# Peptides against a protein of PDB entry 4PAS: the designs that were tried, part 18

Target 1, 39 residues: chain A of PDB entry 4PAS
Amino acid sequence: SVNQASTSRLEGLQSENHRLRMKITELDKDLEEVTMQLQ
Target 2, 39 residues: chain A of PDB entry 4PAS as posed
Amino acid sequence: SVNQASTSRLEGLQSENHHLRMKITELDKDLEEVTMQLQ

## One batch from the design tools (peptide; aimed at target 1 I24 L27 T35)

Design b1_p28_5_s2 (made by RFdiffusion4, then SolubleMPNN; from b1_p28_5 with L1I; failed a check: the pose's geometry)
Amino acid sequence: IEGLQSENHHLRMKITELDKDIEELTMQ

Design b1_p28_5_s3 (made by RFdiffusion4, then SolubleMPNN; from b1_p28_5 with L1I D21E; failed a check: the pose's geometry)
Amino acid sequence: IEGLQSENHHLRMKITELDKEIEELTMQ

Design b1_p28_5_s4 (made by RFdiffusion4, then SolubleMPNN; from b1_p28_5 with L1I D19E D21E T26K; failed a check: the pose's geometry)
Amino acid sequence: IEGLQSENHHLRMKITELEKEIEELKMQ

Design b1_p28_6_s2 (made by RFdiffusion4, then SolubleMPNN; its pose is not in this set)
Fold by OpenDDE base, seed 1:
Structure b1_p28_6_s2 (fold): chain B 39 residues (1-39), chain A 28 residues (1-28)
Amino acid sequence: as target 1 above (39 residues)
Amino acid sequence: SLQEKLKKIEEEKKEVEKKLKETEEKIA
């Protein structure tokens, strides 16, 4: 149904949002590591 | 080099942040 489609889309977006936030966390750690190595 | 690695990571982060903003915009 339309409601099911909308909820599924929202859940997909929320899942992707979470994945992207986790990726940012990983990249920040990588940045920290490289920055420390440059010092 | 380490400097090149730093820039690469920063560029990737910028792209990820862009995608994050797009998802948040769609959720809102």
Scores: peptide ipSAE 0.680, ipTM 0.913, DockQ to the pose 0.971
OpenDDE base, seeds 2, 3, 4, 5: peptide ipSAE 0.679, 0.679, 0.679, 0.679; ipTM 0.913, 0.913, 0.913, 0.913

Design b1_p28_6_s3 (made by RFdiffusion4, then SolubleMPNN; its pose is not in this set)
Fold by OpenDDE base, seed 3:
Parts: structure tokens; C-alpha cells; sequence
Structure b1_p28_6_s3 (fold): chain B 39 residues (1-39), chain A 28 residues (1-28)
């Protein structure tokens, strides 16, 4: 249904958003590690 | 090299942040 399609779209975006946020966290940790190694 | 790794992480982060912004714009 239209409602199901809309909710699925939103849920997909929200899950992707969460994934991306977690990826940023991981990358920040990687940056910290490399930065420390460069010191 | 560590410098190259740093650069790669920064570039990937820039890409991910762009994608994040796009998803947030679509959600809002």
C-alpha cells in the first residue's frame, strides 16, 4: 500500500542514516588511531 | 604510509558526511 511504501522508505532512510552515523564514529576512531601514531 | 591512511580516512569521512547529510535532508 501507499502507507507501507512510505513507511518502508522512511525506515530505509533512518536505517541508512544510523549506519552512516556509526560509520562516522568508526572513522573518527580510525583518525584518532592514525593521529596518535603520527605523534 | 600513515599520512596516506590519514588522508584516505579524511576523504572517506567527507564522503560519509555528505551521504549522512543527504539522508537527514530526506528524513526531515
Amino acid sequence: as target 1 above (39 residues)
Amino acid sequence: SLEKKLQEILEEKKKVEKDLKETEEKIS
Scores: peptide ipSAE 0.679, ipTM 0.914, DockQ to the pose 0.944
OpenDDE base, seeds 1, 2, 4, 5: peptide ipSAE 0.678, 0.677, 0.678, 0.678; ipTM 0.913, 0.913, 0.913, 0.913

Design b1_p28_6_s4 (made by RFdiffusion4, then SolubleMPNN; its pose is not in this set)
Fold by OpenDDE base, seed 3:
Structure b1_p28_6_s4 (fold): chain B 39 residues (1-39), chain A 28 residues (1-28)
Amino acid sequence: as target 1 above (39 residues)
Amino acid sequence: SLEKKLKEIEEERKKVEKELKRVEEEIA
């Protein structure tokens, strides 16, 4: 149904949003680690 | 080198951030 497609897309986007946010967190951790090593 | 690693991570972060903003824009 139309609602099924819309909700599935939104859920997919929300999942991707979460994944990307987590990746940013990981990258920030990596940046912190490298920065500390440079000090 | 660590300096190169730093820059590479920063560049990847920039790419991920851009993608994140696109996704957030679509959700909104």
Scores: peptide ipSAE 0.688, ipTM 0.915, DockQ to the pose 0.955
OpenDDE base, seeds 1, 2, 4, 5: peptide ipSAE 0.687, 0.686, 0.687, 0.687; ipTM 0.914, 0.914, 0.914, 0.914

Design b1_p28_7_s1 (made by RFdiffusion4, then SolubleMPNN; failed a check: the pose's geometry; its pose is not in this set)
Amino acid sequence: NSRIEGLQSENHHLRMKITELEKKLEEL

Design b1_p28_7_s2 (made by RFdiffusion4, then SolubleMPNN; failed a check: the pose's geometry; its pose is not in this set)
Amino acid sequence: NSRLEGLQSENHHLRMKITELEKDLEEL

Design b1_p28_8_s1 (made by RFdiffusion4, then SolubleMPNN; failed a check: too like the target's own chain; its pose is not in this set)
Amino acid sequence: MEELEKKLEHLRMEKKEVEKDLEEVEKQ

Design b1_p28_8_s2 (made by RFdiffusion4, then SolubleMPNN; failed a check: too like the target's own chain; its pose is not in this set)
Amino acid sequence: MEELQQKLEHLRMEKTEVEKDLEKTEQL

Design b1_p28_8_s3 (made by RFdiffusion4, then SolubleMPNN; failed a check: too like the target's own chain; its pose is not in this set)
Amino acid sequence: KEELEKKLEHLRMKKTEVEKDLEETEKR

Design b1_p28_8_s4 (made by RFdiffusion4, then SolubleMPNN; failed a check: too like the target's own chain; its pose is not in this set)
Amino acid sequence: MKELEEKLEHIRMEKTEVEKDLAETEAK

## One batch from the design tools (peptide; aimed at target 1 R9)

Design b1_p29_1 (made by RFdiffusion4)
Pose (drawn by RFdiffusion4):
Order: C-alpha cells, then sequence, then structure tokens
Structure b1_p29_1 (pose): chain A 39 residues (1-39), chain P 29 residues (1-29)
C-alpha cells in the first residue's frame, strides 16, 4: 500500500502545482494593473 | 496500513492546499 500512497502523493502534488500556477497568473495580472496605476 | 501511515505523515509534513490534501486522501482511498 505504500505504492498507492506514492501515487496519491504525486497526484496531490500535481493539484498543488496547478493551484500555485493559477496564483502566479493572478499575481502577474496584479503586477500589471498596479504598475499601470502607478505609472 | 503502512500506506495510510505514510499518507498521514506526508500530509503532516507538507504545506498543501485543502484541494491537494483532499485529492491525496480520495486517491489513496
Amino acid sequence: as target 2 above (39 residues)
Amino acid sequence: SAGEEDIEEFLEESDLSEEAKETIRESFE
């Protein structure tokens, strides 16, 4: 069952990777919008 | 089981979103 545990770990890390990449997309938008507001 | 204990230890030592934690638990089950 440690094999199944390893598979679940990878799938979870993939889900976390997507969450973080979506947050970066949002932050890039924020950086642009604030930069436009300041300039 | 050893796999259950491994999953609990991994989740305790990790900074993961609630969605990632749920995905791990559902996949292991």

Design b1_p29_1_s1 (made by RFdiffusion4, then SolubleMPNN; from b1_p29_1, 12 letters changed)
Fold by OpenDDE base, seed 3:
Structure b1_p29_1_s1 (fold): chain B 39 residues (1-39), chain A 29 residues (1-29)
Amino acid sequence: as target 1 above (39 residues)
Amino acid sequence: SNGETEVKKFLSESDLSEESKQTILDSFS
C-alpha cells in the first residue's frame, strides 16, 4: 500500500541518515587531526 | 528540545574530540 511504501521509505531514509551522520563524524575527526598536524 | 536531544545522542555515538562535541553543544545555548 501507499502507507507501507511511505513507511519503508522513511525507515530507509532514517537508516541512511544515520549512516551518513557517522561518516560525517569520522571525516570531521580526520579533518580535525589533519588541521592539528598542520599547525 | 527534541532536536537537541537527537544531537546529544548523535554525539554520544561519535568519535569526535571532546572539544568538537562541546562546540556543537554550545551552539544550542
Scores: peptide ipSAE 0.024, ipTM 0.363, DockQ to the pose 0.027
OpenDDE base, seeds 1, 2, 4, 5: peptide ipSAE 0.021, 0.022, 0.021, 0.022; ipTM 0.370, 0.382, 0.356, 0.369

Design b1_p29_1_s2 (made by RFdiffusion4, then SolubleMPNN; from b1_p29_1, 15 letters changed)
Fold by OpenDDE base, seed 4:
Structure b1_p29_1_s2 (fold): chain B 39 residues (1-39), chain A 29 residues (1-29)
Amino acid sequence: as target 1 above (39 residues)
Amino acid sequence: SQGEQLVQEFLKNSNLSEESKQKILDTFK
């Protein structure tokens, strides 16, 4: 149904959002360590 | 020291690796 399709899309977007936020956290850690090494 | 305590607060709220945190803390020894 259209409701099932919408729910599946929302769940997919939520999981992708979580994945991207975790990746941003990793990049933030890398940036912080590089910044420390440059000082 | 007060300075060390402030740095400890910074480190616990940072994303630094444990190795990097230890390197910073060693500067106070």
Scores: peptide ipSAE 0.039, ipTM 0.474, DockQ to the pose 0.013
OpenDDE base, seeds 1, 2, 3, 5: peptide ipSAE 0.032, 0.029, 0.034, 0.033; ipTM 0.481, 0.460, 0.520, 0.482

Design b1_p29_1_s3 (made by RFdiffusion4, then SolubleMPNN; from b1_p29_1, 14 letters changed)
Fold by OpenDDE base, seed 4:
Structure b1_p29_1_s3 (fold): chain B 39 residues (1-39), chain A 29 residues (1-29)
Amino acid sequence: as target 1 above (39 residues)
Amino acid sequence: SNGEKLVEEFLKNSNLSEESKQKILDTFK
């Protein structure tokens, strides 16, 4: 149904949002480490 | 190249994720 499709899309977007936030956090940590190691 | 080799030497003794290391190395391809 339309409602089921909308719910599934929202869940997919929420999952992807979480994944991307975790990647951003990891890259932020890596950048900080590189900066510290190059100083 | 010399630049790539210098970066590889830095990366091998770092605690970066494998994905981050590969992203950096891809800049030389």
Scores: peptide ipSAE 0.036, ipTM 0.419, DockQ to the pose 0.018
OpenDDE base, seeds 1, 2, 3, 5: peptide ipSAE 0.027, 0.025, 0.027, 0.023; ipTM 0.458, 0.472, 0.453, 0.439

Design b1_p29_1_s4 (made by RFdiffusion4, then SolubleMPNN; from b1_p29_1, 12 letters changed)
Fold by OpenDDE base, seed 5:
Structure b1_p29_1_s4 (fold): chain B 39 residues (1-39), chain A 29 residues (1-29)
Amino acid sequence: as target 1 above (39 residues)
Amino acid sequence: SNGEKLVEEFLANSNLSEEAKQEILNSFK
């Protein structure tokens, strides 16, 4: 149904948002390590 | 990009030289 498609899309977007937030956290940690190495 | 902005904000709070900051920023371009 249209409602099922909308909810599935929202769930997919929420999952992707979570994945991207985790990736940002990982990159932030990596950048912190590089920063410390450059000091 | 949002990623570039995040890196800029991180670098703004670091004690790196301006040259080192610019080198890192250039690596994202």
Scores: peptide ipSAE 0.022, ipTM 0.426, DockQ to the pose 0.020
OpenDDE base, seeds 1, 2, 3, 4: peptide ipSAE 0.022, 0.021, 0.021, 0.020; ipTM 0.428, 0.419, 0.400, 0.415

Design b1_p29_2_s1 (made by RFdiffusion4, then SolubleMPNN; its pose is not in this set)
Fold by OpenDDE base, seed 3:
Structure b1_p29_2_s1 (fold): chain B 39 residues (1-39), chain A 29 residues (1-29)
Amino acid sequence: as target 1 above (39 residues)
Amino acid sequence: KLQEIQKELQGVRSELDETDAQIQALQAA
């Protein structure tokens, strides 16, 4: 059904969203590290 | 290296914004 499809898509997007947020956290730390090393 | 990280951050944030928008669209339907 459209409801099932929408729910599945939403859950997929939410998991991807979480992955992206975690990636940002990692990159922020990498950026901080590099910035510190350049000083 | 710094520039590369900044560019990747920009890309990932853009993807995040896109997923946020899609999530909001589904939740608003």
Scores: peptide ipSAE 0.676, ipTM 0.915, DockQ to the pose 0.964
OpenDDE base, seeds 1, 2, 4, 5: peptide ipSAE 0.676, 0.675, 0.676, 0.676; ipTM 0.915, 0.915, 0.915, 0.915

Design b1_p29_2_s2 (made by RFdiffusion4, then SolubleMPNN; its pose is not in this set)
Fold by OpenDDE base, seed 3:
Structure b1_p29_2_s2 (fold): chain B 39 residues (1-39), chain A 29 residues (1-29)
Amino acid sequence: as target 1 above (39 residues)
Amino acid sequence: KLEEIKKEKQGVLSELTKVDAEIAALKAS
């Protein structure tokens, strides 16, 4: 059904959103580490 | 290395923006 398809898509996107946010956190940590090493 | 990470971060942020926009569209419909 349309509702089931939309719900499944939304849940997939929310999972991807979380994954991307976690990646940003990792990259920010990497940026901090590299910045410190350059000082 | 610093600029490389910054570029990767910008790419991830761009994807995040796209995902957030689609989430918003689904919730609004």
Scores: peptide ipSAE 0.699, ipTM 0.919, DockQ to the pose 0.978
OpenDDE base, seeds 1, 2, 4, 5: peptide ipSAE 0.698, 0.698, 0.699, 0.698; ipTM 0.919, 0.919, 0.919, 0.919

Design b1_p29_2_s3 (made by RFdiffusion4, then SolubleMPNN; its pose is not in this set)
Fold by OpenDDE base, seed 1:
Structure b1_p29_2_s3 (fold): chain B 39 residues (1-39), chain A 29 residues (1-29)
Amino acid sequence: as target 1 above (39 residues)
Amino acid sequence: MLKKIQEELEGVKSKLKEVEEEIKKLLAE
């Protein structure tokens, strides 16, 4: 069941999900850059 | 440096899966 606490938790998790996805994108780019530099 | 980035990436991916499962759980309640 959904209550105010669950809604707040969900919003926090969705924000964290977005943050983590952005971090993955950044790390993928970093990985690519370092890989190219090592070639 | 390469290994460090790879390890961090895998850590973040693992955390993402955890967060997504928590979201799924909340949406199913």
Scores: peptide ipSAE 0.660, ipTM 0.910, DockQ to the pose 0.947
OpenDDE base, seeds 2, 3, 4, 5: peptide ipSAE 0.660, 0.660, 0.660, 0.660; ipTM 0.910, 0.910, 0.910, 0.910

Design b1_p29_2_s4 (made by RFdiffusion4, then SolubleMPNN; its pose is not in this set)
Fold by OpenDDE base, seed 4:
Structure b1_p29_2_s4 (fold): chain B 39 residues (1-39), chain A 29 residues (1-29)
Amino acid sequence: as target 1 above (39 residues)
Amino acid sequence: MLEKILQEKQGVESELTKVEAEIEKLKAE
C-alpha cells in the first residue's frame, strides 16, 4: 500500500539506486584506466 | 588491482539488484 512511510522509503531507495549506479560508472572508469595501464 | 576493482563492482551490482527489487516491490504495493 502507498502511505507516507512507504513513500519515504521509496524516495530513499531511489536515491540509493542513483548512488549505486554512479558508483558503477566510476568503477568502470577505474577499470578502463587500469586496463590501459596494463597495456 | 583489476581483481580488486572487479570484486568491488560485483558487490555494487549485487546491492543495486537488491535495491531495484525493493523499489519494484514498493511500487507494486
Scores: peptide ipSAE 0.675, ipTM 0.914, DockQ to the pose 0.936
OpenDDE base, seeds 1, 2, 3, 5: peptide ipSAE 0.674, 0.674, 0.674, 0.674; ipTM 0.914, 0.914, 0.914, 0.914; seed 2 fails the geometry check

Design b1_p29_3_s1 (made by RFdiffusion4, then SolubleMPNN; its pose is not in this set)
Fold by OpenDDE base, seed 5:
Structure b1_p29_3_s1 (fold): chain B 39 residues (1-39), chain A 29 residues (1-29)
Amino acid sequence: as target 1 above (39 residues)
Amino acid sequence: SELEEKLKKIQEEKSEVEKDLKKTEEEIA
């Protein structure tokens, strides 16, 4: 249904949003490690 | 150097991820 499709889309977006936030955290960790190695 | 190149690549990837994050937030809103 339209409602199911909308809900699924929102849940998908929220899941992706969370995934991307976690990826940023990982990249920040990587940045920290490389920066430390450059010091 | 290799480390400087890695740093640059990570920064570039982070920039792209942040753009994608912004897009999801715009669609959620």
Scores: peptide ipSAE 0.675, ipTM 0.909, DockQ to the pose 0.966
OpenDDE base, seeds 1, 2, 3, 4: peptide ipSAE 0.675, 0.674, 0.675, 0.675; ipTM 0.909, 0.909, 0.909, 0.909

Design b1_p29_3_s2 (made by RFdiffusion4, then SolubleMPNN; failed a check: too like the target's own chain; its pose is not in this set)
Amino acid sequence: SELKEKLEHIQMEKSKVQKDLEETEQQIK

Design b1_p29_3_s3 (made by RFdiffusion4, then SolubleMPNN; its pose is not in this set)
Fold by OpenDDE base, seed 3:
Order: C-alpha cells, then structure tokens, then sequence
Structure b1_p29_3_s3 (fold): chain B 39 residues (1-39), chain A 29 residues (1-29)
C-alpha cells in the first residue's frame, strides 16, 4: 500500500542516516589516530 | 607524507559522508 511504501522509504532513510552517522564517528576516530601519529 | 595523505583522504571522505548525511536528513524532514 501507499502507507507501506512510505514507511518503508522512511525506514530506509533512517537506516541510512544511522549508518552515515556511525561512519562519521569512525572517520573521526581515524582522524584522531592519524593526527596523533603526526604529532 | 603517507600520514598526511591519509589525513587528507579521511577528511575528504568525511566531507562526502557529511554531505550524504545532510541529504538523508533533508529527506527525512
């Protein structure tokens, strides 16, 4: 149904959003590590 | 140096991911 499609899309976006946020966290950790090594 | 290159690569990747994040948040809103 239309509602099912809408909710599925939203859930997909939310899942992707979460994945991206987690990736940012990982990248920040990587940045910290490399920066520390450059010191 | 290799470390400097890695730093730049991570920074570029982060910028890309942040842009993607912004897009998803815009779509969710």
Amino acid sequence: as target 1 above (39 residues)
Amino acid sequence: SSLEEKLQQIQMEKQRVEKDLEETEKKIA
Scores: peptide ipSAE 0.689, ipTM 0.913, DockQ to the pose 0.962
OpenDDE base, seeds 1, 2, 4, 5: peptide ipSAE 0.689, 0.688, 0.688, 0.688; ipTM 0.913, 0.913, 0.913, 0.912

Design b1_p29_3_s4 (made by RFdiffusion4, then SolubleMPNN; its pose is not in this set)
Fold by OpenDDE base, seed 2:
Structure b1_p29_3_s4 (fold): chain B 39 residues (1-39), chain A 29 residues (1-29)
Amino acid sequence: as target 1 above (39 residues)
Amino acid sequence: SELEEKLKQIEKELQEVRKKLEETEKQIE
């Protein structure tokens, strides 16, 4: 149905959003590590 | 230096991921 298709899309977007947020956290840690090494 | 290049790359990736996050949030809304 249209409803289940829209729900599936939303769930996909939400999961991608979460993945991207986690990636930012990882990159922030990498940034911190490199910054410390440059000091 | 290699460390400076790594720093630059991380900053670039952060910008790209933040851009994608913004687009995802826009689509959710």
Scores: peptide ipSAE 0.659, ipTM 0.909, DockQ to the pose 0.950
OpenDDE base, seeds 1, 3, 4, 5: peptide ipSAE 0.658, 0.659, 0.659, 0.658; ipTM 0.909, 0.909, 0.909, 0.909

Design b1_p29_4_s1 (made by RFdiffusion4, then SolubleMPNN; its pose is not in this set)
Fold by OpenDDE base, seed 5:
Structure b1_p29_4_s1 (fold): chain B 39 residues (1-39), chain A 29 residues (1-29)
Amino acid sequence: as target 1 above (39 residues)
Amino acid sequence: LQKKLEEIQQEKEKLEKELAEVEAEIAAL
């Protein structure tokens, strides 16, 4: 149904949102590490 | 190391744009 398709899309987007946030947090840590190595 | 910092920053900015698009689509549902 249209409602099932919308729910499945939302669940996919929520999973991608979480993945992206976690990857950005990882990159922030990598930036901190590289910055400390430059000092 | 300076180049690596710039590369990570560019990747981060790309992912932040992708995140904003995902969040906008979530908000529109």
Scores: peptide ipSAE 0.688, ipTM 0.922, DockQ to the pose 0.973
OpenDDE base, seeds 1, 2, 3, 4: peptide ipSAE 0.688, 0.688, 0.688, 0.688; ipTM 0.922, 0.922, 0.922, 0.922

Design b1_p29_4_s3 (made by RFdiffusion4, then SolubleMPNN; its pose is not in this set)
Fold by OpenDDE base, seed 4:
Structure b1_p29_4_s3 (fold): chain B 39 residues (1-39), chain A 29 residues (1-29)
Amino acid sequence: as target 1 above (39 residues)
Amino acid sequence: LKKELERIKKELHEVRKKLEETEAEIAKL
């Protein structure tokens, strides 16, 4: 149904959103590490 | 190290941009 397609899309976007947030956390840590090495 | 710093900053920018896009798409549903 249209509702099932919309819910599946929302779940996919939410999972991608979560993945992107986790990647930001990883990159922020990498940024901190490199910044500390440059100081 | 400076090149690595700039790489990470660039990747952060791209990931944050994608996050904004996904959040905007979620808000339309």
Scores: peptide ipSAE 0.679, ipTM 0.916, DockQ to the pose 0.954
OpenDDE base, seeds 1, 2, 3, 5: peptide ipSAE 0.678, 0.678, 0.677, 0.678; ipTM 0.916, 0.916, 0.916, 0.916; seeds 2, 3 fail the geometry check

Design b1_p29_4_s4 (made by RFdiffusion4, then SolubleMPNN; failed a check: too like the target's own chain; its pose is not in this set)
Amino acid sequence: LEEKLKEIQKEKHELEKKLEEVEKEIAAL

Design b1_p29_5 (made by RFdiffusion4)
Pose (drawn by RFdiffusion4):
Structure b1_p29_5 (pose): chain A 39 residues (1-39), chain P 29 residues (1-29)
Amino acid sequence: as target 2 above (39 residues)
Amino acid sequence: ELSTQLKTAIENGDEEKAAELSEEIDEKL
């Protein structure tokens, strides 16, 4: 059952990776919008 | 017992503990 646990771990980390990457997309948008506001 | 502890370590995301338990299992095998 440690094998299934390892599979679940990987899937969870993939989900977390997507969440982080979506946050980066948002932050890049924020960086551009604030940069435009400041300049 | 070591395999149960390794499973728990993997589920808890304790990668250092999981590595140590894997080494201990390999030594015992």

Design b1_p29_5_s1 (made by RFdiffusion4, then SolubleMPNN; from b1_p29_5, 14 letters changed)
Fold by OpenDDE base, seed 5:
Order: structure tokens, then C-alpha cells, then sequence
Structure b1_p29_5_s1 (fold): chain B 39 residues (1-39), chain A 29 residues (1-29)
């Protein structure tokens, strides 16, 4: 149904949003480490 | 942004690019 498709899309977007937030945190940590090494 | 480009260089393992971008960021501070 349209509602099922919308729910599945929302769940997919929520999961991707979470994944991207975790990736940003990882990259921020890597940035800090490399910045310290390059100073 | 320079920070995003630096993160991308780190992700790619491009240490030369990371160093260049780090220097640019420091010069702007």
C-alpha cells in the first residue's frame, strides 16, 4: 500500500541518517588525529 | 568546505592532500 511504501521509505531514510551521523563522528575523530600528527 | 575536503583526503589515505589542506586551515586561523 501507499502507507507501507511511505513507512518503508521513512525507515530507510532514518537508518541512512543514523549511518551518516556515525560516519561524521568517525571522520571528526580521524580529522583530530591527523591534525595533531600534522602539527 | 576545507574541513570536508580534509576528511575526504583522510578517507582516501591521501596524506599529501591532507597535509596541504591542514596547512591551509591553519593559515586561515
Amino acid sequence: as target 1 above (39 residues)
Amino acid sequence: SLNNQLKQAILNGDLEKANQLSTQIQQLQ
Scores: peptide ipSAE 0.052, ipTM 0.598, DockQ to the pose 0.016
OpenDDE base, seeds 1, 2, 3, 4: peptide ipSAE 0.039, 0.048, 0.037, 0.043; ipTM 0.557, 0.578, 0.515, 0.591

Design b1_p29_5_s2 (made by RFdiffusion4, then SolubleMPNN; from b1_p29_5, 11 letters changed)
Fold by OpenDDE base, seed 4:
Structure b1_p29_5_s2 (fold): chain B 39 residues (1-39), chain A 29 residues (1-29)
Amino acid sequence: as target 1 above (39 residues)
Amino acid sequence: SLNNQLKTAILNGDDEKALQLSTEIQELE
């Protein structure tokens, strides 16, 4: 059904959003380490 | 420090630099 398709799409977007946020956090930590070495 | 440089090389995916630094660290021990 249209509702089932919409729900599945939302769940996919939510999981991808979570994955991307975790990657951003990792990159922030990497950047912090580089920044500390430049100081 | 060499240890921090090694950590950064690993974080950046610079395998060649990581290997060079690991070798240098080992030579100092």
Scores: peptide ipSAE 0.038, ipTM 0.456, DockQ to the pose 0.010
OpenDDE base, seeds 1, 2, 3, 5: peptide ipSAE 0.036, 0.036, 0.036, 0.037; ipTM 0.456, 0.438, 0.443, 0.452

Design b1_p29_5_s3 (made by RFdiffusion4, then SolubleMPNN; from b1_p29_5, 16 letters changed)
Fold by OpenDDE base, seed 3:
Structure b1_p29_5_s3 (fold): chain B 39 residues (1-39), chain A 29 residues (1-29)
Amino acid sequence: as target 1 above (39 residues)
Amino acid sequence: SLLQQLEQAIKNGDLETAQQLSTQIQQQQ
């Protein structure tokens, strides 16, 4: 149904959003470490 | 973290610190 397809898409987007937030946190830490080493 | 510091500078209205941090982040790329 349209509702099932919409729910499955939302769950997929929520999972990807969580993954991307974790990756941003990792890259932010790596950027801070590089920045501190170059100062 | 640099991104958290940038977010806090924006929330505080500290545009000078926000611009400095933004420039610093961009120069590392």
Scores: peptide ipSAE 0.027, ipTM 0.516, DockQ to the pose 0.016
OpenDDE base, seeds 1, 2, 4, 5: peptide ipSAE 0.025, 0.026, 0.024, 0.026; ipTM 0.523, 0.521, 0.544, 0.514

Design b1_p29_5_s4 (made by RFdiffusion4, then SolubleMPNN; from b1_p29_5, 15 letters changed)
Fold by OpenDDE base, seed 2:
Parts: sequence; C-alpha cells; structure tokens
Structure b1_p29_5_s4 (fold): chain B 39 residues (1-39), chain A 29 residues (1-29)
Amino acid sequence: as target 1 above (39 residues)
Amino acid sequence: SLEQQLEQAILDGDLEKAKQLSTEIEKLK
C-alpha cells in the first residue's frame, strides 16, 4: 500500500540520516587529526 | 482518526506503531 511504501521509505531515510551523522562525526575527528599533524 | 494517529506516530518516529496503524487502516478499506 501507499502507506506501507511511505513508512518503508521513512525507515530508509532515518537509517541513512543516522549513518550520515556518524560519518560527519568521523570526518570531524579525521580533520582534527590532520590539522594537529600540520601544526 | 486512524489516519491522524498514523501521522502522529510518524512524526513521533514510532515506526512500529505507524506500521500497526497502517495495517489496520488497510484492513478497513
């Protein structure tokens, strides 16, 4: 149904959102490390 | 209504409740 498709799409978007937030955190740490190495 | 409850469940991020309500709505159609 349309509602089931919508909720499945939302589940995918929520999981991707979480993944991207974690990736941002990782990249921030990597950037901090590189910055420290360059100083 | 069931549709309003479904919308609220989605807004609350309660996907299990949303799925249950969606199933119930489909049964009534």
Scores: peptide ipSAE 0.040, ipTM 0.552, DockQ to the pose 0.088
OpenDDE base, seeds 1, 3, 4, 5: peptide ipSAE 0.038, 0.038, 0.038, 0.038; ipTM 0.562, 0.557, 0.563, 0.543

Design b1_p29_6 (made by RFdiffusion4)
Pose (drawn by RFdiffusion4):
Structure b1_p29_6 (pose): chain A 39 residues (1-39), chain P 29 residues (1-29)
Amino acid sequence: as target 2 above (39 residues)
Amino acid sequence: SILEQLEDPNLSLEEVETLLEQRKEELES
């Protein structure tokens, strides 16, 4: 069952990777919008 | 860290799932 645990770990880390990449996308939008507001 | 704990290859499926849930809650905090 440690094999199934390893598979679940990888899937979970893939889900976490997507969550973080979506957050970057948002932050890049924020960086642009604040930069435009300041300039 | 939760990520360091997840590096243990000897974790059961229930342990891995609990750690992953805890990591999700941490990221949502």

Design b1_p29_6_s1 (made by RFdiffusion4, then SolubleMPNN; from b1_p29_6, 10 letters changed)
Fold by OpenDDE base, seed 1:
Structure b1_p29_6_s1 (fold): chain B 39 residues (1-39), chain A 29 residues (1-29)
Amino acid sequence: as target 1 above (39 residues)
Amino acid sequence: SILEQLQDPSLSLEQVQQLLQERKNLLNS
C-alpha cells in the first residue's frame, strides 16, 4: 500500500540518518587520535 | 559534546545542520 511504501521509505531514511551520525562521530574520533599522535 | 548531541534521533534537520556547523567552526578555531 501507499502507506506501507511511505513507512518503509521513512524507516530507511531514519536508519541511514542514524548511520551517518554515527560515522561522523567515528571519523571525529579518528581525527582526534591522529591529531594526538602528530603532537 | 556536539558529537554526542548529534546522536539524538529527535533533532530536526535544522538542529543537525547547526550542530555540524558548530563542530566545523570549532575544528577551524
Scores: peptide ipSAE 0.104, ipTM 0.651, DockQ to the pose 0.037
OpenDDE base, seeds 2, 3, 4, 5: peptide ipSAE 0.102, 0.099, 0.102, 0.099; ipTM 0.647, 0.646, 0.648, 0.645

Design b1_p29_6_s2 (made by RFdiffusion4, then SolubleMPNN; from b1_p29_6, 10 letters changed)
Fold by OpenDDE base, seed 5:
Order: structure tokens, then sequence, then C-alpha cells
Structure b1_p29_6_s2 (fold): chain B 39 residues (1-39), chain A 29 residues (1-29)
């Protein structure tokens, strides 16, 4: 159904958004570590 | 209503997803 497909898409996008935010945090930490090692 | 509940910015991702699943069931189309 159209509405079910739309809500499922939104659920997926929200989950992906959360995943990406977590990944950004991880990458930021990795960058900090690399920066520290280069000093 | 479920629609109103979804507008709460304090909801966690998990809570939003649960509400969406409930809406999905309710709409059933």
Amino acid sequence: as target 1 above (39 residues)
Amino acid sequence: SLYEQLQDPSLSLEEVQELLQQLKKELDS
C-alpha cells in the first residue's frame, strides 16, 4: 500500500540518519586520534 | 493521536519507529 510504503521509507531513512550520525562521531574520533599521533 | 505523538521532538528514534509502525497498521493502505 502507498501509505505503508511511505511509512516504511521514513522508518528506513530515520534509521539511516541515526546510523550516519553515529558514523560521523566515530570518524571524528578517528580523526582526532590521527591528529594526536601526528603531533 | 498517533499523528500528534509523532510531533513530539523529545521522542527517541525507537519511539518514533514504534509510532510509525502503529500508524502503518492503522492506515492499512
Scores: peptide ipSAE 0.069, ipTM 0.523, DockQ to the pose 0.038
OpenDDE base, seeds 1, 2, 3, 4: peptide ipSAE 0.060, 0.063, 0.060, 0.063; ipTM 0.509, 0.515, 0.511, 0.518; seeds 1, 4 fail the geometry check

Design b1_p29_6_s4 (made by RFdiffusion4, then SolubleMPNN; from b1_p29_6, 9 letters changed)
Fold by OpenDDE base, seed 4:
Structure b1_p29_6_s4 (fold): chain B 39 residues (1-39), chain A 29 residues (1-29)
Amino acid sequence: as target 1 above (39 residues)
Amino acid sequence: SLLEQLKDPSLSLEQVEELLQQLREQLES
């Protein structure tokens, strides 16, 4: 149904959002490490 | 989350390495 398709899309977007947040967190950690190495 | 799991001091070295590998895979995706 249209509602099922919309729900599945929302769940997919939520999962992707979570993944992207985790990726950003790791990039922040990498940046911190590089910053420490440069100091 | 994978990051929160890494805070568990009871993890073995092997478990830590697996979690780190999963995080690296997320960065590459």
Scores: peptide ipSAE 0.027, ipTM 0.389, DockQ to the pose 0.027
OpenDDE base, seeds 1, 2, 3, 5: peptide ipSAE 0.022, 0.021, 0.025, 0.026; ipTM 0.416, 0.416, 0.399, 0.393

